# Ledger of designs, part 77: peptides against a protein of PDB entry 3VA4

Target 1, 107 residues: chain A of PDB entry 3VA4
Amino acid sequence: EPIGQLRLFSGTHGPERDFPLYLGKNVVGRSPDCSVALPFPSISKQHAVIEISAWNKAPILQDCGSLNGTQIVKPPRVLPPGVSHRLRDQELILFADFPCQYHRLDV

## One batch from the design tools (peptide; made by RFdiffusion4, then SolubleMPNN)

Design b2_p18_3_s3 (from b2_p18_3, 14 letters changed)
Fold by OpenDDE base, seed 1:
Structure b2_p18_3_s3 (fold): chain B 107 residues (1-107), chain A 18 residues (1-18)
Amino acid sequence: as target 1 above (107 residues)
Amino acid sequence: EEEERRREEELLLELDAL
């Protein structure tokens, strides 16, 4: 069962989408085999990773050296590649220019 | 639905602050 959820807000690209997040590595990227597949040109094939461990249910977000970056919205922060960021519930994230929100599921 | 709307409003406010 999913431990978290990543919501892609609606926009010019289309309607809102919700992606389940599981234990292990949830890759965010343009490639269709990504756990969080964002099939948009400005998203890198492997853009970022959200990793959830059995010991710490709070996800760790890392940018994978993406072209257009990964940013935390509040407080504003561009994530350097490979630097771990612990996601908080309801946290807003920009993958390139695509706004998303992490939601912790009650498991 | 109301909660979702509030979250989207928060998003817009926070994005404007960037």
Scores: peptide ipSAE 0.199, ipTM 0.730, DockQ to the pose 0.033
Fold by OpenDDE base, seed 5:
Structure b2_p18_3_s3 (fold): chain B 107 residues (1-107), chain A 18 residues (1-18)
Amino acid sequence: as target 1 above (107 residues)
Amino acid sequence: EEEERRREEELLLELDAL
């Protein structure tokens, strides 16, 4: 049962896509083996990770040393590699230049 | 549908502010 959702907004790449997030590590990257597979050249094979330790705890986002970076939109912040960022519900994230939104699901 | 539209508008405004 998914505990969260990552939404990739529509853009030049194509239509909107929603990815379920589960307990444990949800890897974001270009590799098809990733939980959140973003098959775009500017995304690193293993770009970032969203770790969910429990349904009642905020997920932790970390950049994995990606080439084109991971950024929080509001307030604007570039995430240094390996530094933990606690995700808020409805948080807007840039993986490279791809805008996404985290949403906590009612479970 | 209306909620999703509102969130997309918010995204566009925040991206323009960067």
Scores: peptide ipSAE 0.177, ipTM 0.710, DockQ to the pose 0.033
Fold by OpenDDE base, seed 3:
Structure b2_p18_3_s3 (fold): chain B 107 residues (1-107), chain A 18 residues (1-18)
Amino acid sequence: as target 1 above (107 residues)
Amino acid sequence: EEEERRREEELLLELDAL
């Protein structure tokens, strides 16, 4: 059972996509083996990671040294590689130039 | 429905602010 969700908003790439997030490490990247597979050239093969340690704790987002970066939308912030960022429910994230939203699911 | 619309507008505003 997923504990969270990462929503990729609709855009030039196509319609909205929702990715389930589970306990542990959820890798975001272009590689098809990633938990959140974003098959776009501007996304690094292993771009970032969302780690969920417990259902009642905020997930941790880290950029993995991606080429085009990971950003928080509000307040605007570029995440330095390897630095932990606590995700708030409904937080908006840019992986490269792809807008996404984290959502905590009721379990 | 009104709450859903308001929420969508808020998200769009946040994206436009980039």
Scores: peptide ipSAE 0.121, ipTM 0.661, DockQ to the pose 0.028
Fold by OpenDDE base, seed 2:
Structure b2_p18_3_s3 (fold): chain B 107 residues (1-107), chain A 18 residues (1-18)
Amino acid sequence: as target 1 above (107 residues)
Amino acid sequence: EEEERRREEELLLELDAL
């Protein structure tokens, strides 16, 4: 059962896509075996990780030393590699230049 | 979907503000 969702907004790459997020580590990356697979050249094979420890706690986002970075949109912030960022519901994130949004599901 | 449209507009506004 998914606890959260990561939405990849529509763009030149194609239509919007929604990725379910589960308890534990949800890896964001270009590799097809990632929980959140973003098959784009500018995305690192293992770009970032969204870790959800419990349904009632905010997920933790960490950049994994990606080439093109992970950024929070509002307020603008580049995430240093390995530094924990607590995701807020509806938070907008840039993985490289791909805009995404985290949404907490009502479980 | 109205909610989806609103979220997309929000994204565009936030990105423009960067």
Scores: peptide ipSAE 0.186, ipTM 0.723, DockQ to the pose 0.033

Design b2_p18_4_s1 (from b2_p18_4, 12 letters changed)
Fold by OpenDDE base, seed 1:
Structure b2_p18_4_s1 (fold): chain B 107 residues (1-107), chain A 18 residues (1-18)
Amino acid sequence: as target 1 above (107 residues)
Amino acid sequence: SLEEELIEQHRRAVAAAA
């Protein structure tokens, strides 16, 4: 069962979508085999990864050397490639220009 | 909501730069 959720907010690309997040690595990217598949040209094939461990409720977000970057909205921060960022519940994330929100599920 | 405002602020900034 999912232990987290990534919400892609609605925009010019289309409606809102929710992606379940599981233990282990949840790859965010344009490739259709990604756990969080964002089929948009500005998203890298493998853009970022959200890793959730069994012992840590807070996922770790890493940019995978994406072309258009990964950012935290508040406080504003560009994530350097490969640098671990601990996600907080309800954290707002930009993958390229696509706003998303992480939500911790009660499980 | 806060998230809606933050998202909208971003969208406005992007639009202004376009």
Scores: peptide ipSAE 0.068, ipTM 0.633, DockQ to the pose 0.259
Fold by OpenDDE base, seed 3:
Structure b2_p18_4_s1 (fold): chain B 107 residues (1-107), chain A 18 residues (1-18)
Amino acid sequence: as target 1 above (107 residues)
Amino acid sequence: SLEEELIEQHRRAVAAAA
């Protein structure tokens, strides 16, 4: 079972989508092999990574040197490539211009 | 919800800048 979830909110691209997150590295990117596959031109093939080391630890988000960046919405900030950001539950994230939300799953 | 409001605010800002 997944440890977390990344929700892509609905928009001009289509309806809301939920992506399960597992222990280890969950790659966010345009490539179809990514754990979180966002098949949009503005998303880099390997855009970012969400690493989950344990169910009881906050995941770490890192931008992978994406072209259009990774941002935290509140408080707003652009993540420098390779810099670790611990995700809070319900964290709002922008991958390029696509709003997403991380949710911790407690089963 | 708060998250929906934040997302909508962002979308409005992007649209205004476009």
Scores: peptide ipSAE 0.074, ipTM 0.638, DockQ to the pose 0.257
Fold by OpenDDE base, seed 4:
Structure b2_p18_4_s1 (fold): chain B 107 residues (1-107), chain A 18 residues (1-18)
Amino acid sequence: as target 1 above (107 residues)
Amino acid sequence: SLEEELIEQHRRAVAAAA
């Protein structure tokens, strides 16, 4: 069962999409093999990773050296590659130019 | 809402920079 959810907001690319997040590494990227597959040219094949451990359900977000970056919206912050960022519930994230939101599920 | 405002601000910034 999913522990969290990543919501991609609607835009010129199409309607809103929700991606389930599970224990382990949830890769965000353009590659169709990614857990969070964002098939857009501005997204790197392996753009970022959201890792969730069994002992800590709060996800850790890391940029994987993406071309167009990963940013936290509030407060505004560009994530340096490989630096761990602990996600808070309802946190807004930009993967390149795509706004997303993390939601913690009560499980 | 604050969420919508933040999303829109970033959409505008992306559009302006592209």
Scores: peptide ipSAE 0.079, ipTM 0.655, DockQ to the pose 0.300
Fold by OpenDDE base, seed 2:
Structure b2_p18_4_s1 (fold): chain B 107 residues (1-107), chain A 18 residues (1-18)
Amino acid sequence: as target 1 above (107 residues)
Amino acid sequence: SLEEELIEQHRRAVAAAA
């Protein structure tokens, strides 16, 4: 079962969507093969990755050299490609211009 | 909420720059 969740907030693209996150690598990208599939032209085919090594450890977010970048909202921070960022519960993330939120599930 | 405000601020900034 999922250990975390990534929520894509509603917008001009459509309604809110929730994506389950599992142990291992959860790829965020435009490709339909991605764990978190964001089928939007501004999202790279393989945009970023959220890696969860254990249920009791903070997930690691890395941008995969995306065209339009990955950013943390608060405090504002642009993530350089390949640099590990430990996600906090309720972390707000921008993949390109798409606002998302990571949520740790109580399993 | 703070969350909604931050998201909306970003959306407004993007719209203004477009």
Scores: peptide ipSAE 0.071, ipTM 0.640, DockQ to the pose 0.292

Design b2_p18_4_s2 (from b2_p18_4, 10 letters changed)
Fold by OpenDDE base, seed 3:
Structure b2_p18_4_s2 (fold): chain B 107 residues (1-107), chain A 18 residues (1-18)
Amino acid sequence: as target 1 above (107 residues)
Amino acid sequence: SLEEELMRQHAAAIAARE
């Protein structure tokens, strides 16, 4: 059962897509094997990871040394590779230029 | 709109790293 969700907002790439997030490591990347597969050339094969240790604990986002970076929108900042960022509910994230939003599911 | 605000914040994020 998913504990969270990562929403990829609609854009020139297509309509909105929602990705379920589970306990453990949810890899974000261009590779089709990623939990959050973003099949776009500007996304690294293994771009970032969202780790959820418990249903009642905020997930941790880390950039995996991606080419085009991972950014938090509000307040604006670029995440250094490997540095843990605790995700807030409704957090707005940029993977390269792709706007996403994390939200906790009611489970 | 939400989209416009998101784009504004995106621009701000880019500017923050420059």
Scores: peptide ipSAE 0.099, ipTM 0.687, DockQ to the pose 0.119
Fold by OpenDDE base, seed 4:
Structure b2_p18_4_s2 (fold): chain B 107 residues (1-107), chain A 18 residues (1-18)
Amino acid sequence: as target 1 above (107 residues)
Amino acid sequence: SLEEELMRQHAAAIAARE
């Protein structure tokens, strides 16, 4: 069962999509093999990674050296490549210009 | 939804400042 969820908000690209997040590494990227596949040109093939451990269900987000970056919305912060960011429940994230939200599931 | 649009606008505004 998923431990968390990443929501891609609706936009010109289409309707809202919810991606389940599991223990381990959840890769966010344009490649279809990614756990969170965002098939958009501005998203890097391997854009970022959301890692969830068994001992700490709160995810760690890292940008993987993406072209168009990864940002936390509130408070605003551009994530340097490879630097860990601990995600809070309901945190808003920008992958390139795509707004997303992390949601911790009650499991 | 309205909520999503509001969030998107907010996010976009912040992104534009970077």
Scores: peptide ipSAE 0.157, ipTM 0.718, DockQ to the pose 0.188; fails the geometry check
Fold by OpenDDE base, seed 1:
Structure b2_p18_4_s2 (fold): chain B 107 residues (1-107), chain A 18 residues (1-18)
Amino acid sequence: as target 1 above (107 residues)
Amino acid sequence: SLEEELMRQHAAAIAARE
């Protein structure tokens, strides 16, 4: 059962998509093997990781040294590679220039 | 609107990189 959800907002790339997030590591990247597969050139094959622990269920986001970066939108912040960021419910995230939103599910 | 707010925040995020 998914504990969270990552929503990719609609854009020139296509319609909105929702990705389930589970306990453990949820890799965000261009590679089709990623939990959150974003098949776009500006996304690194392994761009970032959202790790969810059973302890608090609050996801930790880390950029994996992506080419075009990972950013928190509000307040604006570029995430240095490998630095842990605790995601808040409904937090807006930019993977490269793709806007996404994390949503904690009621489970 | 939500879209406008998202765009505003996106712009702010870009500025944070500068």
Scores: peptide ipSAE 0.105, ipTM 0.690, DockQ to the pose 0.123
Fold by OpenDDE base, seed 2:
Structure b2_p18_4_s2 (fold): chain B 107 residues (1-107), chain A 18 residues (1-18)
Amino acid sequence: as target 1 above (107 residues)
Amino acid sequence: SLEEELMRQHAAAIAARE
């Protein structure tokens, strides 16, 4: 079962979508093979990765050298490629200009 | 929810600055 969730907020692209996150690497990207598939031109084929090592540890977000970047919203921070960012529950994230939110699931 | 909408708007506003 999933131990986290990534929400893509609704926007001009369409309605809200929720993506389950599992132990291991959850790739965010335009490619349909990605765990979090965001089929939008401004999203890189492999844009970022959310790695969850254990249910009781904060996930690690890394940008994978995406064209349009990955940003933390609050406090604002552009993530340099390959630099680990520990996700907090309810963290707001921009993949390119797509607003998302991570939250932990109770398991 | 209202909270979610506010968060979305905030994120969108930041994105628009690029």
Scores: peptide ipSAE 0.143, ipTM 0.709, DockQ to the pose 0.167

Design b2_p18_4_s3 (from b2_p18_4, 11 letters changed)
Fold by OpenDDE base, seed 5:
Structure b2_p18_4_s3 (fold): chain B 107 residues (1-107), chain A 18 residues (1-18)
Amino acid sequence: as target 1 above (107 residues)
Amino acid sequence: SLEEELIEAHRRAVARRA
């Protein structure tokens, strides 16, 4: 069962999409093998990872050395590669220039 | 607002990769 959700907001690329997040590593990237597959050229094949170690712990987001970066919207922060960022519920994230939002699901 | 924050973040992202 999914423990969290990553929402990709609607834009010029198309409508909103929701991706379930599970226990373990959820890879964000352009590769179709990724848990969160974002098939856009500005997204790296393996762009970032959201790791959920337990249902009652905040997920950890790490950029994987992506070309166009990963950033937190508020407070503004560019994530250095490999540095752990603890996701807050309703966190707003940019993967490259694609706005997303993480939220915890009631399990 | 949410929209304003996303717009500003997007502008910063574009500037950094350009």
Scores: peptide ipSAE 0.247, ipTM 0.803, DockQ to the pose 0.211
Fold by OpenDDE base, seed 3:
Structure b2_p18_4_s3 (fold): chain B 107 residues (1-107), chain A 18 residues (1-18)
Amino acid sequence: as target 1 above (107 residues)
Amino acid sequence: SLEEELIEAHRRAVARRA
């Protein structure tokens, strides 16, 4: 069962979408086989990865050298490619220009 | 508000691309 969720906020692209996150690597990208498939031109085919090693540990977010970047909203930060960022519960993330929010599920 | 934070983040991202 999923142990986290990534919410894509509603916008001009359409309504809100929720993506389940599991133990291991959850790839974020435009490719349809990604765990978090964001089928938008500004998203790289392999954009980022959210790695969850355990239900009781903070996930690690890494940008995969995406064209349009991965950012943390508050405090604002552009993530350098390949550098690990520990996600806080309720973390607000921009993949390119698409606002998302990570939250841990109570399992 | 949350919405304002997201809007501001987007604004900053656009500015970096400009």
Scores: peptide ipSAE 0.234, ipTM 0.792, DockQ to the pose 0.190
Fold by OpenDDE base, seed 1:
Structure b2_p18_4_s3 (fold): chain B 107 residues (1-107), chain A 18 residues (1-18)
Amino acid sequence: as target 1 above (107 residues)
Amino acid sequence: SLEEELIEAHRRAVARRA
């Protein structure tokens, strides 16, 4: 069962999409094998990872050394590669230039 | 770079809407 959700906002790329997030590592990237597949050239094949543990459902986001970076919107912060950021419910994230929002699901 | 500036601008726009 999904513990969270990552929403990709609509844009020139297409309509809004929701990606379920599960316990463990949810890889965000351009590769079709990624849990959160963002098939856009500005997204690295393995761009970032959202890890959710059983003991704490709050996800940890890490950039995986992506070319175009990962940012937190409020407060504004560019995530250095490999540095853990604990996501808050409804947090806004930019993967490269693609805005997303994390939502905790009630499960 | 131009791309970085665009991303920053987009970030600011999203922040304003939030």
Scores: peptide ipSAE 0.219, ipTM 0.757, DockQ to the pose 0.112
Fold by OpenDDE base, seed 4:
Structure b2_p18_4_s3 (fold): chain B 107 residues (1-107), chain A 18 residues (1-18)
Amino acid sequence: as target 1 above (107 residues)
Amino acid sequence: SLEEELIEAHRRAVARRA
């Protein structure tokens, strides 16, 4: 059962896509085996990680030293590699140039 | 608006890489 969802907004790349997030590490990256696979050249093979623990369902986002970075949209913030950021429900994130939104599922 | 926030964030990202 997914604990959260990461929505990739529609754009030049195609339509909107929703990725389920589970307990543990959900890797965001260009690699096809990533939980959140974003097959775009500007995305690093292992770009970032969204970790959800059983003791705290609020995800922790960390950039993995990606080439094009990870940003929080509001308030604006570039995430330094390896620094933990607790995601808020409805938080807007940019992985490179790709806008996404985290949504906590009520399950 | 949501769209404006995303556009502005994108603009900042592009500027940093330029």
Scores: peptide ipSAE 0.242, ipTM 0.798, DockQ to the pose 0.282

Design b2_p18_4_s4 (from b2_p18_4, 9 letters changed)
Fold by OpenDDE base, seed 2:
Structure b2_p18_4_s4 (fold): chain B 107 residues (1-107), chain A 18 residues (1-18)
Amino acid sequence: as target 1 above (107 residues)
Amino acid sequence: SLVAALQEAHAAAVAARA
């Protein structure tokens, strides 16, 4: 049923974790009720949001005014709060300093 | 910049881990 996936790469924090992404808003944040819960101090309670309006449309990523920001790795770009960024398949993202990758699922 | 350097370092690390 999930339309996409957000992978949190393994690191000093622990092993890799994969989060399913569904139609609608998928909130990324430190709060445990977030779709993508990243329980780390440097992540804002509601850090960013990945909105998927349809399975055949690119998801939209927006930083929610997070303390430590949201950045695209390649090409390098710091996302201004509230500005829509269309995610590309295999996009590498930094939420604060945590590297993640968006993957469109073949469903 | 520091941000750019961090981004590139992470990119390289991810690529290396494959």
Scores: peptide ipSAE 0.060, ipTM 0.663, DockQ to the pose 0.078
Fold by OpenDDE base, seed 4:
Structure b2_p18_4_s4 (fold): chain B 107 residues (1-107), chain A 18 residues (1-18)
Amino acid sequence: as target 1 above (107 residues)
Amino acid sequence: SLVAALQEAHAAAVAARA
């Protein structure tokens, strides 16, 4: 059962998409094998990872050395590769220039 | 900065959807 959700806002690429997040590593990337598959050329094959552990349901976001980066919107911050960022509910994230939002599910 | 510009654009888009 999903513990969280990552929303990709609608844009020039198409409509909004919601991706369920599960325990373990949820890879964000262009590869179709990613948990959060963003099939866009500006997204790296393995762009970032959102890891959720059983003992701590708050996800940890890490950029995986992506070409076009991962940023937090508020406050504005570029995430250095491999540096852990604890996601807060309703956190706004940019993968390259694609705006997304994390939502913690109350299950 | 690029991040600031994207933040502004995103904030405007979110506000427009509300």
Scores: peptide ipSAE 0.058, ipTM 0.667, DockQ to the pose 0.080
Fold by OpenDDE base, seed 5:
Structure b2_p18_4_s4 (fold): chain B 107 residues (1-107), chain A 18 residues (1-18)
Amino acid sequence: as target 1 above (107 residues)
Amino acid sequence: SLVAALQEAHAAAVAARA
């Protein structure tokens, strides 16, 4: 069962979408085989990765050298490629210009 | 620079959503 969730907020692209996150590496990208597939031109094929090492540990987000970047909203921060960022519950993230939110699931 | 460009895109996206 999923340990976390990544929500893509509704927007001009369409309605909200929720993606389950599992133990291991959850790749965010435009490629359809990504765990979090965001089929938009501004998203890199392999844009970022959310790594969950254990159910009781905060996930780590890393940008994979994406073209249009990965940023944290509050407080604002650009994530340099390959730099680890510990995700907090309810963290707001921008993949390119697409707003998302990480949510830890309670099981 | 890359950082500046990303920050600009970020600011624009945040402003649009907020």
Scores: peptide ipSAE 0.058, ipTM 0.644, DockQ to the pose 0.074
Fold by OpenDDE base, seed 3:
Order: C-alpha cells, then sequence, then structure tokens
Structure b2_p18_4_s4 (fold): chain B 107 residues (1-107), chain A 18 residues (1-18)
C-alpha cells in the first residue's frame, strides 16, 4: 500500500500525474526504472530520492547531485546535494523546473 | 535568479489554482 503520493502538476509536458510513494527509497528521475519516472531531458537519470521510513514519519527528500537541482517553493530553498530535507504534507517541490507536490496518504 | 523566478511563478500558479 502506498504511504504517500507525489503529484506532478499539469503543464506544457502534459496532464497531471500522481505517483504512489512506498516505504523505503522512492527515486525521482528520468530513468524509466525510477519510482517516480519523469521522462524529461532536464531531469537527471537519478535526480532525487524520497525516503519513507514509516507511515507516521515525515519523508526525507534528498537531491542526488542533479544537474538542474531540486528546490522547495515555500519557503524558497535550493536543496544542496545529499542534504536531508523533511517533507511536510502538501510540500511544493521543483525538480528542475517541474512543479510537484507531496502529500501524505491516510493509511 | 532563474530558480527564484520559477519558485515565484509556481507559487503564483498554485495560488491561482486554489
Amino acid sequence: as target 1 above (107 residues)
Amino acid sequence: SLVAALQEAHAAAVAARA
């Protein structure tokens, strides 16, 4: 069962997409074998990782040294590679220039 | 910066969608 969800907002790339997030490491990247596969040139093959340790614990987001970066929208923050960022429910994230939102599921 | 501009643009878009 998914513990969380990452939403990719609709845009020039296409419609909104929702990606389930599970316990463990959920890799965000251009590679098709990523948990959150974002098949766009500006996304690194392994761009970032969302690690969920438990259903009742905030996930940790880390940039994996991506080319175009990972940023939090509010408050504005560029995530240094490998630095843990605790995701809040409804957190707004930019992977490169792709806006996404994390939300916790009721499990 | 570009990042700041994207963040601001996204924030505005989210607000508009709400």
Scores: peptide ipSAE 0.060, ipTM 0.660, DockQ to the pose 0.074

Design b2_p18_5_s1 (from b2_p18_5, 12 letters changed)
Fold by OpenDDE base, seed 5:
Structure b2_p18_5_s1 (fold): chain B 107 residues (1-107), chain A 18 residues (1-18)
Amino acid sequence: as target 1 above (107 residues)
Amino acid sequence: DAAALEEELTRLNLELEE
């Protein structure tokens, strides 16, 4: 069962989409094989990874050396490739220019 | 609400691009 959720907000690309996040590595990328598949040209095939080690621990977000980067919105922070960022509930994230939000699920 | 949040995200995104 999903431990978290990544929401892609609506925009010029289309409507809002919600992606379930599970224990282990949840790859964010343009490739259809990704757990969080964002089929947009500005997203790298393997853009970032959200790793959830346990249901009671904050997930870790890492950029995978993406072309257009991964950013935390508030407070603003560009994530250097491979550097761990501990996600907070309701965290706002930019993958390239696509705004997303992480939600912890109560399971 | 969701609309207000998306609007804020758009604004913040623009600020990050500047």
Scores: peptide ipSAE 0.059, ipTM 0.668, DockQ to the pose 0.042
Fold by OpenDDE base, seed 1:
Structure b2_p18_5_s1 (fold): chain B 107 residues (1-107), chain A 18 residues (1-18)
Amino acid sequence: as target 1 above (107 residues)
Amino acid sequence: DAAALEEELTRLNLELEE
């Protein structure tokens, strides 16, 4: 059962997509093997990781040294590689230029 | 709402560029 959700907003790339997030590491990247597969050239093969622990279920977002970066929208912040950022419910995230939103699920 | 988000992102981008 998913603990969270990452929503990729609709855009020129296509329709909105929702990705379930589970306990452990949810890798965001262009590689099809990623938990959150974003098959776009501007996304690194392993772009970022959203890790959710069983104890607090507070997601930690880390950029994995991506080429085009990972950013928090409000307030604006570029995430340095490997630096932990605790995601808040409804947090808006940019992976490269792709806007996403994290949602905590009530489970 | 994608449209609302795009507008917000555009606004923020402009602010960051200034």
Scores: peptide ipSAE 0.064, ipTM 0.643, DockQ to the pose 0.040
Fold by OpenDDE base, seed 3:
Structure b2_p18_5_s1 (fold): chain B 107 residues (1-107), chain A 18 residues (1-18)
Amino acid sequence: as target 1 above (107 residues)
Amino acid sequence: DAAALEEELTRLNLELEE
């Protein structure tokens, strides 16, 4: 069962989408093989990764050297490639220009 | 609510762009 969720907010691309997150590495990217597949030109094929080591631990977000970057919205922060960022529940994230939100599920 | 959240998100996104 999913441990977390990544919400892609609605926008010009279409309606809101919720992606389940599981233990291990959840790759965010344009490639359809990604756990979080964001099929948009501004998203790198392998854009970022959300790693969840346990249900009771906050996930780690890393940018994978994406072209258009990964950013935390509040407070604003551009994530350097490969640098670990511990996600807080309800964290707002920009993958390129696509706003998302991480949500921890109660399991 | 969702609308308020999206509005805040939009506002913050604009701040990032500045």
Scores: peptide ipSAE 0.048, ipTM 0.648, DockQ to the pose 0.039
Fold by OpenDDE base, seed 2:
Structure b2_p18_5_s1 (fold): chain B 107 residues (1-107), chain A 18 residues (1-18)
Amino acid sequence: as target 1 above (107 residues)
Amino acid sequence: DAAALEEELTRLNLELEE
């Protein structure tokens, strides 16, 4: 069962999409093998990772050295590659120029 | 530049929160 969710907001790419997040590493990337597959040219094959170590702990987001970066929207912050960022519920994230939102599920 | 980026991100935040 998923313990988190990553929502990709609607845009020029198409409608909104929700991706389930599980314990362990959830890779965000252009590769179809990624847990969160964002098949867009500006997204790196393995762009970032959301690691969830426990249901009661905040997920950790890390950029994997992506070409176009990973950013937190509020407050604005560009994530340096490999640096751990603890996600807050409802956190808004930009993978390249694609706005997403992390949501903690009630499990 | 950094200031422009920050402003853009702030704008996006407001739009997405509504």
Scores: peptide ipSAE 0.040, ipTM 0.602, DockQ to the pose 0.030

